# Peptides against a protein of PDB entry 5GWM: the designs that were tried, part 12

Target 1, 52 residues: chain A of PDB entry 5GWM
Amino acid sequence: DSAISKEDEERYQKLVTENEQLQRLITQKEEKIRVLRQRLVERGDAKGTELN

## One batch from the design tools (peptide; made by RFdiffusion4, then SolubleMPNN)

Design b1_p11_7_s3 (from b1_p11_7, 5 letters changed)
Fold by OpenDDE base, seed 3:
Structure b1_p11_7_s3 (fold): chain B 52 residues (1-52), chain A 11 residues (1-11)
Amino acid sequence: as target 1 above (52 residues)
Amino acid sequence: KLVEYEEVVVE
């Protein structure tokens, strides 16, 4: 069994930490997109009611 | 790009 080097373990832990940060950033952007989409629908409905 | 980790089953 080739034991992983200490340098490779430190590189792996950096990639794990970066991946967790990127996953959190994706979730934050997806929530922001959801909120903006909802506001665009509500504004579209408001413009449709002013034309009737 | 997100890093994909495969589950390594050690038998």
Scores: peptide ipSAE 0.037, ipTM 0.555, DockQ to the pose 0.028
Fold by OpenDDE base, seed 4:
Structure b1_p11_7_s3 (fold): chain B 52 residues (1-52), chain A 11 residues (1-11)
Amino acid sequence: as target 1 above (52 residues)
Amino acid sequence: KLVEYEEVVVE
């Protein structure tokens, strides 16, 4: 068992925490994209009904 | 969708 240094453990935990934060940020941006796409479709459909 | 990875413990 190559005992990693305390400094390497602290670096690892920082990277894990940063990765979790980035994953949450990705999910939030994906949801924002979904909502914006839905609003664009609804506005497209509203314009399509006004032209008929 | 995020991909979850299983942690592999090496002895």
Scores: peptide ipSAE 0.029, ipTM 0.525, DockQ to the pose 0.027
Fold by OpenDDE base, seed 1:
Structure b1_p11_7_s3 (fold): chain B 52 residues (1-52), chain A 11 residues (1-11)
Amino acid sequence: as target 1 above (52 residues)
Amino acid sequence: KLVEYEEVVVE
């Protein structure tokens, strides 16, 4: 078994931490997209009701 | 949906 160096373990832990931060950023962007889509639907429905 | 990966321990 090639024991990974302490330096390689520290590099791995940095990548794990960065990945967790990127995953949180993705979730925040997805929520922003959800809210914007909802507002676009609500405005589309409002325009559809003013034309009848 | 985030995919969770299970850690594979190799003995």
Scores: peptide ipSAE 0.030, ipTM 0.533, DockQ to the pose 0.026
Fold by OpenDDE base, seed 2:
Structure b1_p11_7_s3 (fold): chain B 52 residues (1-52), chain A 11 residues (1-11)
Amino acid sequence: as target 1 above (52 residues)
Amino acid sequence: KLVEYEEVVVE
């Protein structure tokens, strides 16, 4: 059994932590996009956001 | 694309 080296475990934990931070950042940006889209719809300027 | 990390427990 190749025990994961302490260095590989520290790298793994760093990647897990970075992934959680990136997930939170995505959620914050998605909420910001939602709010901006809602404001554009309310203004009748809905012609600009065909971002598939 | 975010990668999900799965903890693989090898017995």
Scores: peptide ipSAE 0.043, ipTM 0.594, DockQ to the pose 0.030

Design b1_p11_7_s4 (from b1_p11_7, 4 letters changed)
Fold by OpenDDE base, seed 3:
Structure b1_p11_7_s4 (fold): chain B 52 residues (1-52), chain A 11 residues (1-11)
Amino acid sequence: as target 1 above (52 residues)
Amino acid sequence: ELKVFKEEVFE
């Protein structure tokens, strides 16, 4: 019975919390990339309409 | 997906 030490459980919970924070940050960056890509398309279309 | 696995070895 390798009972996980209290210190190892506290280390594990810190890593779980950090992982959840990093996952939220990834999702926020992915959404920001999506919005920036959409704005680049809209600006490309606006420049295309001024040239015609 | 980042996932920390806790491996529980049941004896």
Scores: peptide ipSAE 0.070, ipTM 0.669, DockQ to the pose 0.025
Fold by OpenDDE base, seed 1:
Structure b1_p11_7_s4 (fold): chain B 52 residues (1-52), chain A 11 residues (1-11)
Amino acid sequence: as target 1 above (52 residues)
Amino acid sequence: ELKVFKEEVFE
């Protein structure tokens, strides 16, 4: 039974931590995209109402 | 979703 080396465990924990940080960044960018899309829709609707 | 998996290799 080759016990996982302490170095390999530390590498794994670094990758887990990096993955969690990247997931948080993805969520923040997705929320920013959602807000920008909503503002584009609101501006599109404002242009449609100014032509009637 | 990115997920890191730890595989234990049992010999």
Scores: peptide ipSAE 0.076, ipTM 0.680, DockQ to the pose 0.025
Fold by OpenDDE base, seed 4:
Structure b1_p11_7_s4 (fold): chain B 52 residues (1-52), chain A 11 residues (1-11)
Amino acid sequence: as target 1 above (52 residues)
Amino acid sequence: ELKVFKEEVFE
């Protein structure tokens, strides 16, 4: 039986956990970018309406 | 989006 070594299983579980943490960080950064873009649009529109 | 593929270990 080609049983994965306990050390290889522990390495795999570390990579899975790191991947989940990185995915959460990506999602948080994407949401922050979305909110910042929305605020830039809202402020751009407010300046555009003061100039007309 | 990072997809973790879980390999199904068949016994």
Scores: peptide ipSAE 0.066, ipTM 0.680, DockQ to the pose 0.027
Fold by OpenDDE base, seed 2:
Structure b1_p11_7_s4 (fold): chain B 52 residues (1-52), chain A 11 residues (1-11)
Amino acid sequence: as target 1 above (52 residues)
Amino acid sequence: ELKVFKEEVFE
């Protein structure tokens, strides 16, 4: 049983921390996409109501 | 969701 080296544990913890940061960035981008899509829909609906 | 997995080797 080769116990994981201290260096490998430190590498693992860095990857966990980076993964959490990347997940936060994904969530922020998904929210930005949601808001932009909503604004495009609202502008489409406004143009549809001006043509009726 | 991104996940980092630590492989556990069971002997």
Scores: peptide ipSAE 0.074, ipTM 0.676, DockQ to the pose 0.026

Design b1_p11_8_s1
Fold by OpenDDE base, seed 4:
Structure b1_p11_8_s1 (fold): chain B 52 residues (1-52), chain A 11 residues (1-11)
Amino acid sequence: as target 1 above (52 residues)
Amino acid sequence: RPPLPPQPPVP
């Protein structure tokens, strides 16, 4: 029963919140990449973006 | 696909 210190709880909640924000940002960037790839396919310009 | 950041451990 090591009661998590108030400081450790505040640190944990900050990391949880930051992780959720980063996950949302990743999803938004993935969707933007998807839309851009689709537009390149629709234009026939698909020959140029093997981004490894 | 960019990797997801590591999840914080459940206390």
Scores: peptide ipSAE 0.054, ipTM 0.650, DockQ to the pose 0.040
Fold by OpenDDE base, seed 3:
Structure b1_p11_8_s1 (fold): chain B 52 residues (1-52), chain A 11 residues (1-11)
Amino acid sequence: as target 1 above (52 residues)
Amino acid sequence: RPPLPPQPPVP
């Protein structure tokens, strides 16, 4: 039985933990992009309401 | 968290 070595298990746990951290960072960047897009729309609408 | 693949039972 090719049991996963203790070193391979420790390597896997490090990669899983890092992957979870990177996924949280991606979600934070995506939310920041969403908020910035919303503010650009609101500023476009505010300029459109000053011209009527 | 993805689980580790199930290890075969040690005989």
Scores: peptide ipSAE 0.034, ipTM 0.545, DockQ to the pose 0.022
Fold by OpenDDE base, seed 1:
Structure b1_p11_8_s1 (fold): chain B 52 residues (1-52), chain A 11 residues (1-11)
Amino acid sequence: as target 1 above (52 residues)
Amino acid sequence: RPPLPPQPPVP
């Protein structure tokens, strides 16, 4: 039985918590990038329609 | 995306 030490379990739980925080931050930044890209497309299209 | 940490071994 390769019982992990209490110290290894505490290290694992810290890495799980940090990973979950980083994943939330990635999702928030990816959504912000998506919204900014959409606004740049809409502004590009609006500027393209003023040139017709 | 960072990888998930490995699961601890089950006794």
Scores: peptide ipSAE 0.045, ipTM 0.650, DockQ to the pose 0.033
Fold by OpenDDE base, seed 5:
Structure b1_p11_8_s1 (fold): chain B 52 residues (1-52), chain A 11 residues (1-11)
Amino acid sequence: as target 1 above (52 residues)
Amino acid sequence: RPPLPPQPPVP
């Protein structure tokens, strides 16, 4: 019975929690990138429609 | 996306 030490369990739970926080931060940045790309397209299309 | 850490060994 190689019982996980209390210290190894606490380290694991810390890494899980940090990973979940990083995943949430990635999702927020991905959404911000999407919104910025859409605004750049809308500004580009406004310049393309004045040339016809 | 970062992977979850591996599960610690079950005793």
Scores: peptide ipSAE 0.050, ipTM 0.659, DockQ to the pose 0.031

## One batch from the design tools (peptide; made by RFdiffusion4, then SolubleMPNN)

Design b1_p12_1_s1 (from b1_p12_1, 4 letters changed)
Fold by OpenDDE base, seed 3:
Structure b1_p12_1_s1 (fold): chain B 52 residues (1-52), chain A 12 residues (1-12)
Amino acid sequence: as target 1 above (52 residues)
Amino acid sequence: KLEELEKLEELA
């Protein structure tokens, strides 16, 4: 029986936890980008679409 | 557009 070793299970759980942490960080950065884009719209700068 | 977002990020 190819029972997953305790060591392999611990490695897997570390990767799952890391992915969840990274996903939370991505969500926080996406919200920050949303707020910054909204501030650009509120400034009425038609130039914001021409700037890199 | 990215450069303008960076400027807003520095002000936030």
Scores: peptide ipSAE 0.030, ipTM 0.634, DockQ to the pose 0.188; fails the geometry check
Fold by OpenDDE base, seed 5:
Structure b1_p12_1_s1 (fold): chain B 52 residues (1-52), chain A 12 residues (1-12)
Amino acid sequence: as target 1 above (52 residues)
Amino acid sequence: KLEELEKLEELA
């Protein structure tokens, strides 16, 4: 069994950390999209019209 | 809808 080198483990750990950071960023953007959609709906309800 | 979301982006 070829043991993973220390350098390969360090590369893997960097990718794991980056993945976790990107997942947090995705969640933040999804929440932003939710807020924007809600404001768009509120404007639509106030006008009685759909927006493009 | 997309254009209105882009305008709202400055407010979020």
Scores: peptide ipSAE 0.031, ipTM 0.637, DockQ to the pose 0.175; fails the geometry check
Fold by OpenDDE base, seed 2:
Structure b1_p12_1_s1 (fold): chain B 52 residues (1-52), chain A 12 residues (1-12)
Amino acid sequence: as target 1 above (52 residues)
Amino acid sequence: KLEELEKLEELA
């Protein structure tokens, strides 16, 4: 039978949910980076981007 | 200058 097993469907749904959670986390970190960069610009600390 | 980013992160 070529039908996806219930166990394989449950594994797939877990991966979909995890991917959605990771995407939300990426968006949150990107927004945080945006805010931090904006604050560095406002302070004139453009030299802080040398990442040392 | 990670120290300056850490200070900004504490304020975020």
Scores: peptide ipSAE 0.029, ipTM 0.622, DockQ to the pose 0.152; fails the geometry check
Fold by OpenDDE base, seed 1:
Structure b1_p12_1_s1 (fold): chain B 52 residues (1-52), chain A 12 residues (1-12)
Amino acid sequence: as target 1 above (52 residues)
Amino acid sequence: KLEELEKLEELA
């Protein structure tokens, strides 16, 4: 049984941490998109016209 | 809608 080296475990943990950081960044961008879409809708409603 | 989102992004 090839035991996972300490260096391989450290590489794996770095990838896990990076994945978690990227997921947080995705969530932040998704929230920004939600806010921008909401502001776009509110402006459309105020104008009585569809915005493109 | 896309062009308007881009303008909103510059203001946000």
Scores: peptide ipSAE 0.029, ipTM 0.630, DockQ to the pose 0.171; fails the geometry check

Design b1_p12_1_s2 (from b1_p12_1, 6 letters changed)
Fold by OpenDDE base, seed 2:
Structure b1_p12_1_s2 (fold): chain B 52 residues (1-52), chain A 12 residues (1-12)
Amino acid sequence: as target 1 above (52 residues)
Amino acid sequence: LLEKLKKLEELA
């Protein structure tokens, strides 16, 4: 088997780094979605308690 | 890292 070129290793490292950055971004978006959903639930509960 | 992955694939 041919050795992996330095260029191929550099391309791979860029993909690894980009993947890690994208995973962090996904986590940030998931947390934002969680917070927004929680606020919707709290507003729904507040309206329900006021009507009761 | 790519060389390490290649080695793992060769062992499988």
Scores: peptide ipSAE 0.041, ipTM 0.577, DockQ to the pose 0.015
Fold by OpenDDE base, seed 4:
Structure b1_p12_1_s2 (fold): chain B 52 residues (1-52), chain A 12 residues (1-12)
Amino acid sequence: as target 1 above (52 residues)
Amino acid sequence: LLEKLKKLEELA
């Protein structure tokens, strides 16, 4: 990787931080979806698990 | 911007 200015590095680090935040949010939503699907399975609601 | 995005993709 080529050398970049301090300002460019700061902008890059903001993108890294944002990416990490988005990854955490994705994981949280995926876990919530998993829990909801599991509850529908336990209830025997096959149609409810067909959430797109 | 595009080069920074490419670097993020390499880290993922």
Scores: peptide ipSAE 0.047, ipTM 0.648, DockQ to the pose 0.029
Fold by OpenDDE base, seed 1:
Structure b1_p12_1_s2 (fold): chain B 52 residues (1-52), chain A 12 residues (1-12)
Amino acid sequence: as target 1 above (52 residues)
Amino acid sequence: LLEKLKKLEELA
Protein backbone atom coordinates (compact mmCIF):
# COMPACT_ATOMS: atom_id res chain seq x y z
CA ASP B 1 0.00 0.00 0.00
CA SER B 2 1.27 3.45 -0.91
CA ALA B 3 1.62 5.99 1.90
CA ILE B 4 -1.20 8.55 1.95
CA SER B 5 -0.67 12.26 2.60
CA LYS B 6 -1.74 13.86 5.89
CA GLU B 7 -4.31 15.90 3.93
CA ASP B 8 -5.79 12.74 2.38
CA GLU B 9 -6.08 11.12 5.83
CA GLU B 10 -7.79 14.21 7.25
CA ARG B 11 -10.25 14.29 4.33
CA TYR B 12 -11.05 10.60 4.83
CA GLN B 13 -11.62 11.02 8.57
CA LYS B 14 -13.98 13.96 7.91
CA LEU B 15 -15.99 11.79 5.51
CA VAL B 16 -16.14 8.91 8.03
CA THR B 17 -17.32 11.27 10.79
CA GLU B 18 -19.90 12.93 8.52
CA ASN B 19 -21.17 9.52 7.39
CA GLU B 20 -21.63 8.43 11.02
CA GLN B 21 -23.48 11.67 11.85
CA LEU B 22 -25.75 11.31 8.82
CA GLN B 23 -26.46 7.66 9.67
CA ARG B 24 -27.54 8.70 13.19
CA LEU B 25 -29.82 11.37 11.69
CA ILE B 26 -31.35 8.84 9.26
CA THR B 27 -32.03 6.42 12.15
CA GLN B 28 -33.70 9.20 14.17
CA LYS B 29 -35.94 10.18 11.25
CA GLU B 30 -36.85 6.55 10.52
CA GLU B 31 -37.87 6.07 14.16
CA LYS B 32 -39.95 9.28 14.05
CA ILE B 33 -41.70 8.04 10.88
CA ARG B 34 -42.39 4.68 12.59
CA VAL B 35 -43.94 6.41 15.62
CA LEU B 36 -46.09 8.70 13.45
CA ARG B 37 -47.36 5.75 11.40
CA GLN B 38 -48.21 3.88 14.61
CA ARG B 39 -50.17 6.89 15.92
CA LEU B 40 -52.14 7.08 12.66
CA VAL B 41 -53.04 3.38 12.98
CA GLU B 42 -54.14 3.88 16.60
CA ARG B 43 -56.34 6.86 15.61
CA GLY B 44 -57.88 4.83 12.79
CA ASP B 45 -58.69 1.99 15.18
CA ALA B 46 -60.27 4.43 17.66
CA LYS B 47 -62.54 5.86 14.94
CA GLY B 48 -63.48 2.36 13.83
CA THR B 49 -64.56 1.38 17.33
CA GLU B 50 -66.62 4.58 17.69
CA LEU B 51 -68.47 3.86 14.44
CA ASN B 52 -69.45 0.36 15.59
CA LEU A 1 -7.43 8.52 -0.82
CA LEU A 2 -9.33 6.68 -3.59
CA GLU A 3 -8.88 3.29 -1.87
CA LYS A 4 -10.23 4.73 1.39
CA LEU A 5 -13.23 6.23 -0.42
CA LYS A 6 -13.91 2.84 -2.03
CA LYS A 7 -13.85 1.16 1.39
CA LEU A 8 -16.26 3.78 2.74
CA GLU A 9 -18.66 3.11 -0.16
CA GLU A 10 -18.46 -0.65 0.51
CA LEU A 11 -19.52 -0.06 4.14
CA ALA A 12 -22.59 1.94 3.07
Scores: peptide ipSAE 0.049, ipTM 0.647, DockQ to the pose 0.024; fails the geometry check
Fold by OpenDDE base, seed 5:
Structure b1_p12_1_s2 (fold): chain B 52 residues (1-52), chain A 12 residues (1-12)
Amino acid sequence: as target 1 above (52 residues)
Amino acid sequence: LLEKLKKLEELA
Protein backbone atom coordinates (compact mmCIF):
# COMPACT_ATOMS: atom_id res chain seq x y z
CA ASP B 1 0.00 0.00 0.00
CA SER B 2 1.42 3.33 -1.06
CA ALA B 3 1.30 6.09 1.53
CA ILE B 4 -0.50 9.20 0.35
CA SER B 5 2.00 12.02 -0.04
CA LYS B 6 1.29 15.56 1.11
CA GLU B 7 1.35 16.60 -2.55
CA ASP B 8 -1.25 13.97 -3.45
CA GLU B 9 -3.53 15.16 -0.63
CA GLU B 10 -3.15 18.76 -1.81
CA ARG B 11 -4.00 17.74 -5.38
CA TYR B 12 -7.07 15.87 -4.17
CA GLN B 13 -8.20 18.85 -2.07
CA LYS B 14 -7.88 21.09 -5.14
CA LEU B 15 -9.97 18.70 -7.23
CA VAL B 16 -12.70 18.61 -4.56
CA THR B 17 -12.72 22.40 -4.33
CA GLU B 18 -12.80 22.79 -8.11
CA ASN B 19 -15.67 20.31 -8.36
CA GLU B 20 -17.66 22.27 -5.77
CA GLN B 21 -16.97 25.53 -7.61
CA LEU B 22 -18.10 24.03 -10.91
CA GLN B 23 -21.26 22.68 -9.28
CA ARG B 24 -22.07 26.16 -7.94
CA LEU B 25 -21.44 27.66 -11.38
CA ILE B 26 -23.75 25.11 -13.02
CA THR B 27 -26.48 25.90 -10.49
CA GLN B 28 -26.11 29.64 -11.10
CA LYS B 29 -26.36 29.21 -14.86
CA GLU B 30 -29.35 26.90 -14.57
CA GLU B 31 -31.13 29.45 -12.37
CA LYS B 32 -30.35 32.21 -14.87
CA ILE B 33 -31.76 30.08 -17.68
CA ARG B 34 -34.88 29.39 -15.60
CA VAL B 35 -35.44 33.11 -14.96
CA LEU B 36 -34.94 34.00 -18.62
CA ARG B 37 -37.35 31.29 -19.75
CA GLN B 38 -39.94 32.49 -17.26
CA ARG B 39 -39.61 36.08 -18.48
CA LEU B 40 -40.08 34.99 -22.09
CA VAL B 41 -43.21 33.04 -21.13
CA GLU B 42 -44.60 36.02 -19.22
CA ARG B 43 -44.01 38.24 -22.26
CA GLY B 44 -45.71 35.76 -24.58
CA ASP B 45 -42.52 35.27 -26.57
CA ALA B 46 -43.08 32.24 -28.80
CA LYS B 47 -39.37 31.39 -28.88
CA GLY B 48 -39.21 31.59 -25.11
CA THR B 49 -42.17 29.28 -24.66
CA GLU B 50 -40.43 26.68 -26.83
CA LEU B 51 -37.29 26.66 -24.71
CA ASN B 52 -36.72 23.48 -22.79
CA LEU A 1 -11.31 13.89 2.48
CA LEU A 2 -8.01 12.28 3.43
CA GLU A 3 -9.81 9.20 4.75
CA LYS A 4 -11.67 8.78 1.47
CA LEU A 5 -8.42 9.01 -0.45
CA LYS A 6 -6.81 6.43 1.85
CA LYS A 7 -9.72 4.08 1.33
CA LEU A 8 -9.41 4.38 -2.45
CA GLU A 9 -5.68 3.63 -2.33
CA GLU A 10 -6.28 0.56 -0.18
CA LEU A 11 -8.41 -0.82 -3.00
CA ALA A 12 -5.67 -0.27 -5.59
Scores: peptide ipSAE 0.053, ipTM 0.610, DockQ to the pose 0.017

Design b1_p12_1_s4 (from b1_p12_1, 4 letters changed)
Fold by OpenDDE base, seed 5:
Structure b1_p12_1_s4 (fold): chain B 52 residues (1-52), chain A 12 residues (1-12)
Amino acid sequence: as target 1 above (52 residues)
Amino acid sequence: RLEELEKLEELA
């Protein structure tokens, strides 16, 4: 049973933290996209629902 | 979809 070194565990924890930070940025950008889509609807751009 | 992305960029 290969016990992971303390250094390998610290590297893994750093990658987990970075992944969590990236996931927060993705969520923020997805929310911004949602808000922008809503603004297109509210501005009465008669084509807002037809945008592809 | 590409036209939509362009319009979203104008609002950003």
Scores: peptide ipSAE 0.029, ipTM 0.579, DockQ to the pose 0.223; fails the geometry check
Fold by OpenDDE base, seed 4:
Structure b1_p12_1_s4 (fold): chain B 52 residues (1-52), chain A 12 residues (1-12)
Amino acid sequence: as target 1 above (52 residues)
Amino acid sequence: RLEELEKLEELA
């Protein structure tokens, strides 16, 4: 058994937590983009709907 | 397969 140090485990857990936080932020931004696109469609803004 | 990997990990 290669015992990882306590410091290595703490570093790993920080990276896992950061990755989870970043993933939540990505999801929030993707949802915001979806909502904005939907609002452009509802307004009949053809120019806005052409933006991808 | 998982059980085999766990046994190999115990040897490391």
Scores: peptide ipSAE 0.019, ipTM 0.446, DockQ to the pose 0.012
Fold by OpenDDE base, seed 2:
Structure b1_p12_1_s4 (fold): chain B 52 residues (1-52), chain A 12 residues (1-12)
Amino acid sequence: as target 1 above (52 residues)
Amino acid sequence: RLEELEKLEELA
């Protein structure tokens, strides 16, 4: 039975932690994008709505 | 849509 080595478990835990950090960063960027888009709408700045 | 997100992200 190939037991997972301590080294493999530590590598896995690092990847899990990094993935959680990246997910938090994505959420922060998405919220910032939402706020910027809302400000463009409130200003009536048509330049934002022309972008796809 | 993708280009819009890229431009907004540059301002974030």
Scores: peptide ipSAE 0.034, ipTM 0.598, DockQ to the pose 0.325; fails the geometry check
Fold by OpenDDE base, seed 1:
Structure b1_p12_1_s4 (fold): chain B 52 residues (1-52), chain A 12 residues (1-12)
Amino acid sequence: as target 1 above (52 residues)
Amino acid sequence: RLEELEKLEELA
């Protein structure tokens, strides 16, 4: 049993928490990109309907 | 969460 020190566990947990925070940020940015893409499609559709 | 990690280490 290579006893991982409490300090090593705390370092590992900080990395896990940081990765979870980064994943939440990625998800938020992906959703924002989705919304912006949808607005661009809607503008394209509006322009297409005006031309028709 | 640290307590969960400690329990995993006790199983290893």
Scores: peptide ipSAE 0.053, ipTM 0.600, DockQ to the pose 0.014

Design b1_p12_2_s1 (from b1_p12_2, 5 letters changed)
Fold by OpenDDE base, seed 2:
Structure b1_p12_2_s1 (fold): chain B 52 residues (1-52), chain A 12 residues (1-12)
Amino acid sequence: as target 1 above (52 residues)
Amino acid sequence: RVEELKRRLEQL
């Protein structure tokens, strides 16, 4: 069994942590996109009701 | 290299 070097283990753990941070940032951006889309719909509906 | 490290860790 080729034991992984301590340095290679530490490199892997850094990449796992970075990927988790990037995934959290993606989720935050997706939620921001959802909120912005909802505000665009609400503004579209407000203009549609002023035209009737 | 990352995929190799992942495979080795899954074998420990």
Scores: peptide ipSAE 0.059, ipTM 0.650, DockQ to the pose 0.032
Fold by OpenDDE base, seed 3:
Structure b1_p12_2_s1 (fold): chain B 52 residues (1-52), chain A 12 residues (1-12)
Amino acid sequence: as target 1 above (52 residues)
Amino acid sequence: RVEELKRRLEQL
């Protein structure tokens, strides 16, 4: 059993936490892109109703 | 190395 140092364990935990933070940020940006696309559709539909 | 760290973290 290679004794993992406390410093190596703390380093790994920091990398896990950072990856989770980055994944949350990706998900937030993907949701923002979805909302912006939906607002573009709604604005297109609003213009289509004003032209009738 | 990463898999070793992962196994140790799962043992805490």
Scores: peptide ipSAE 0.065, ipTM 0.655, DockQ to the pose 0.031
Fold by OpenDDE base, seed 4:
Formats: structure tokens, sequence, C-alpha cells
Structure b1_p12_2_s1 (fold): chain B 52 residues (1-52), chain A 12 residues (1-12)
């Protein structure tokens, strides 16, 4: 049995937790971008933001 | 490597 060291397990769990936190932050930013794009369409200002 | 730790954890 190649027992994973407690240090390896703790390192992995930190990376999993960080990845989940980053994924939540990405989702929040994507939703904010969606809402901002929708507001630009509703205002007719869609000609000013060719976001490269 | 993170992938090796993941593979080892999935084998427990």
Amino acid sequence: as target 1 above (52 residues)
Amino acid sequence: RVEELKRRLEQL
C-alpha cells in the first residue's frame, strides 16, 4: 500500500479548495460580463465596445 | 505533479 503521506494529502486538498474558489470567481465574473453586455445592447451603445 | 497526487488519491 503506497500510503499517501499526510503532507501530500494536505497539499492536494489545498489545491482542490483553491481550484474550487477560483472556479466560483470565474463564474461570478462571467455572469457580470453577461449582464454588462446585455445592458449595452439595451442602451443601443453596442457600437462603442468592440471588446478585442 | 498534481496529476500524480490526484491519481494516488483516487486509488484509496
Scores: peptide ipSAE 0.059, ipTM 0.649, DockQ to the pose 0.036
Fold by OpenDDE base, seed 1:
Structure b1_p12_2_s1 (fold): chain B 52 residues (1-52), chain A 12 residues (1-12)
Amino acid sequence: as target 1 above (52 residues)
Amino acid sequence: RVEELKRRLEQL
C-alpha cells in the first residue's frame, strides 16, 4: 500500500489552501468588475438622458 | 435630445 507520504499530504494541503485563496480573490475581483460596470451604465444613461 | 433630432429628421 503506497501510503501518501506526510510530505505529499503537506504539499497537497498547501495547494488546496492556495486554490481557496485564489478563488476568494477571483470572487472579489468579479464583484468589483460588476460594480464598475454598473457605474459605467449609470453614467452612460445619465449622458444618454442629456443627449435625448 | 439627439434621438429627438433624429426623429425630426426622419419625419422630413
Scores: peptide ipSAE 0.023, ipTM 0.274, DockQ to the pose 0.013; fails the geometry check

Design b1_p12_2_s2 (from b1_p12_2, 6 letters changed)
Fold by OpenDDE base, seed 2:
Structure b1_p12_2_s2 (fold): chain B 52 residues (1-52), chain A 12 residues (1-12)
Amino acid sequence: as target 1 above (52 residues)
Amino acid sequence: RVEELKKRLEQL
């Protein structure tokens, strides 16, 4: 039975929590990129319809 | 070290 030190368990749990926080931040940035791309398309389409 | 900690936790 490899007794994991309480200190090593606490280090692992901190890394898991940090990974989850970073994954949430990635998802938020991906959604922001999606919204910005959509606004660029809408501006492109608006200019394309005014030129015809 | 992180991968060693993960492997130890999966064995508990």
Scores: peptide ipSAE 0.054, ipTM 0.636, DockQ to the pose 0.032
Fold by OpenDDE base, seed 4:
Structure b1_p12_2_s2 (fold): chain B 52 residues (1-52), chain A 12 residues (1-12)
Amino acid sequence: as target 1 above (52 residues)
Amino acid sequence: RVEELKKRLEQL
């Protein structure tokens, strides 16, 4: 069994933790984009109702 | 290199 060095394990765990943090940041940005798109639709509809 | 470390960890 080629035992992974303690240094290689520590490097891998740092990359896993960084990946999880980046995935959380992506999800937060996607939700922000969703909310901004919804607000643009609502503002478009409000301008359409002032013309009727 | 990251994929190589991942494959080694999956073998433990």
Scores: peptide ipSAE 0.053, ipTM 0.633, DockQ to the pose 0.033
Fold by OpenDDE base, seed 3:
Structure b1_p12_2_s2 (fold): chain B 52 residues (1-52), chain A 12 residues (1-12)
Amino acid sequence: as target 1 above (52 residues)
Amino acid sequence: RVEELKKRLEQL
């Protein structure tokens, strides 16, 4: 079994760390989109109550 | 290449 080069291992670990950072950023943006959609609904409902 | 490195790391 040829040992993995230390350089290939360090390259793989950098890609794993970057992927985990990107996944956290996606989750944060998805939550922000959810909150913004909820605020748009609440503002729509507030305008609907002022028109009645 | 990344999947090959992953499989090889899982064997160590």
Scores: peptide ipSAE 0.053, ipTM 0.634, DockQ to the pose 0.031
Fold by OpenDDE base, seed 1:
Structure b1_p12_2_s2 (fold): chain B 52 residues (1-52), chain A 12 residues (1-12)
Amino acid sequence: as target 1 above (52 residues)
Amino acid sequence: RVEELKKRLEQL
């Protein structure tokens, strides 16, 4: 009977929870990067229009 | 703005 030990199940659940937390943090940083890139484009276009 | 300055220079 290879029942997963209670300690192994608790370790697995910690890893699942950590992975979910890391994935949320990645998504938040990716959205921040998207917004910063968009602001850089808008500032580039504004400088391009002043130079035209 | 630079293109406007170029057009003004081409009119001299």
Scores: peptide ipSAE 0.019, ipTM 0.273, DockQ to the pose 0.012; fails the geometry check

Design b1_p12_3_s1 (from b1_p12_3, 9 letters changed)
Fold by OpenDDE base, seed 2:
Structure b1_p12_3_s1 (fold): chain B 52 residues (1-52), chain A 12 residues (1-12)
Amino acid sequence: as target 1 above (52 residues)
Amino acid sequence: LEKLQQELQKLQ
């Protein structure tokens, strides 16, 4: 039985934790992009041609 | 547009 070393398990758990943190950051950025796109649509509908 | 550009800059 090739038992994973305690050090390899600790390394794996760090990578899992980092991946979860990165996934949360991606989700936060995706939501912010969604909100910004919605505001662009609302401005496009409310004002013809004032690109300020 | 300036407010949206500032919000996009904060996404980097």
Scores: peptide ipSAE 0.040, ipTM 0.677, DockQ to the pose 0.031; fails the geometry check
Fold by OpenDDE base, seed 5:
Parts: structure tokens; C-alpha cells; sequence
Structure b1_p12_3_s1 (fold): chain B 52 residues (1-52), chain A 12 residues (1-12)
């Protein structure tokens, strides 16, 4: 049974940590996109056709 | 539109 080396486990854990950091950044960008889309809808409702 | 373009630029 090829046990994963300690070095390979440490590399894997670095990739997991990086993935979690990237996922947090994606979620933050998606939330900003959601807010921008919501402002487009609200402006469409409030001003009857002026997309500014 | 200009305010949305400014916020999109901050996302890049």
C-alpha cells in the first residue's frame, strides 16, 4: 500500500487551502455581481427605461 | 450605466 509521503500530503494541504481562498474570492465577486444586477432591476422599476 | 461600469472595473 503506497502511503502518501509527508511531502505529498503537505502539497495537497497547500492546494486545499489555496482552493478555499479562491472560492472565497469567487463568492465575493458573485455577491458584487448580484448587487449590480439588483441595482439594474431597481433602476428599471424606478425610472421606466433609463439604464444608467 | 456609468456607476455599473465603475463597479465592474473594481471587480477586475
Amino acid sequence: as target 1 above (52 residues)
Amino acid sequence: LEKLQQELQKLQ
Scores: peptide ipSAE 0.045, ipTM 0.691, DockQ to the pose 0.030; fails the geometry check
Fold by OpenDDE base, seed 4:
Structure b1_p12_3_s1 (fold): chain B 52 residues (1-52), chain A 12 residues (1-12)
Amino acid sequence: as target 1 above (52 residues)
Amino acid sequence: LEKLQQELQKLQ
């Protein structure tokens, strides 16, 4: 078992923290995409209701 | 992202 150096542990924790931040940013962008798609559907449906 | 995930996997 190669003892993890304190420097390797500090590097690992930085990467974990960065990964968590990037995952939060991905989730926020995915939610924004969902909302934009929903608004496009609602605008398409508004044109469909004008044809009835 | 993929590079960061690969670096995390090497440290696990």
Scores: peptide ipSAE 0.039, ipTM 0.616, DockQ to the pose 0.564
Fold by OpenDDE base, seed 1:
Structure b1_p12_3_s1 (fold): chain B 52 residues (1-52), chain A 12 residues (1-12)
Amino acid sequence: as target 1 above (52 residues)
Amino acid sequence: LEKLQQELQKLQ
């Protein structure tokens, strides 16, 4: 019987939890990048050439 | 641009 050991199940569950945490962090950074890009567009529309 | 650069630095 190739029963997954309790230790292997605990290792798997740690990797699942870490992956979910990393995915939440990625989503938060992607949203922040979206907001920064939107502010760059709004500044480009308001200032045809003043890059600051 | 400086405020956007500061916010980008906080993402790294």
Scores: peptide ipSAE 0.043, ipTM 0.688, DockQ to the pose 0.032; fails the geometry check

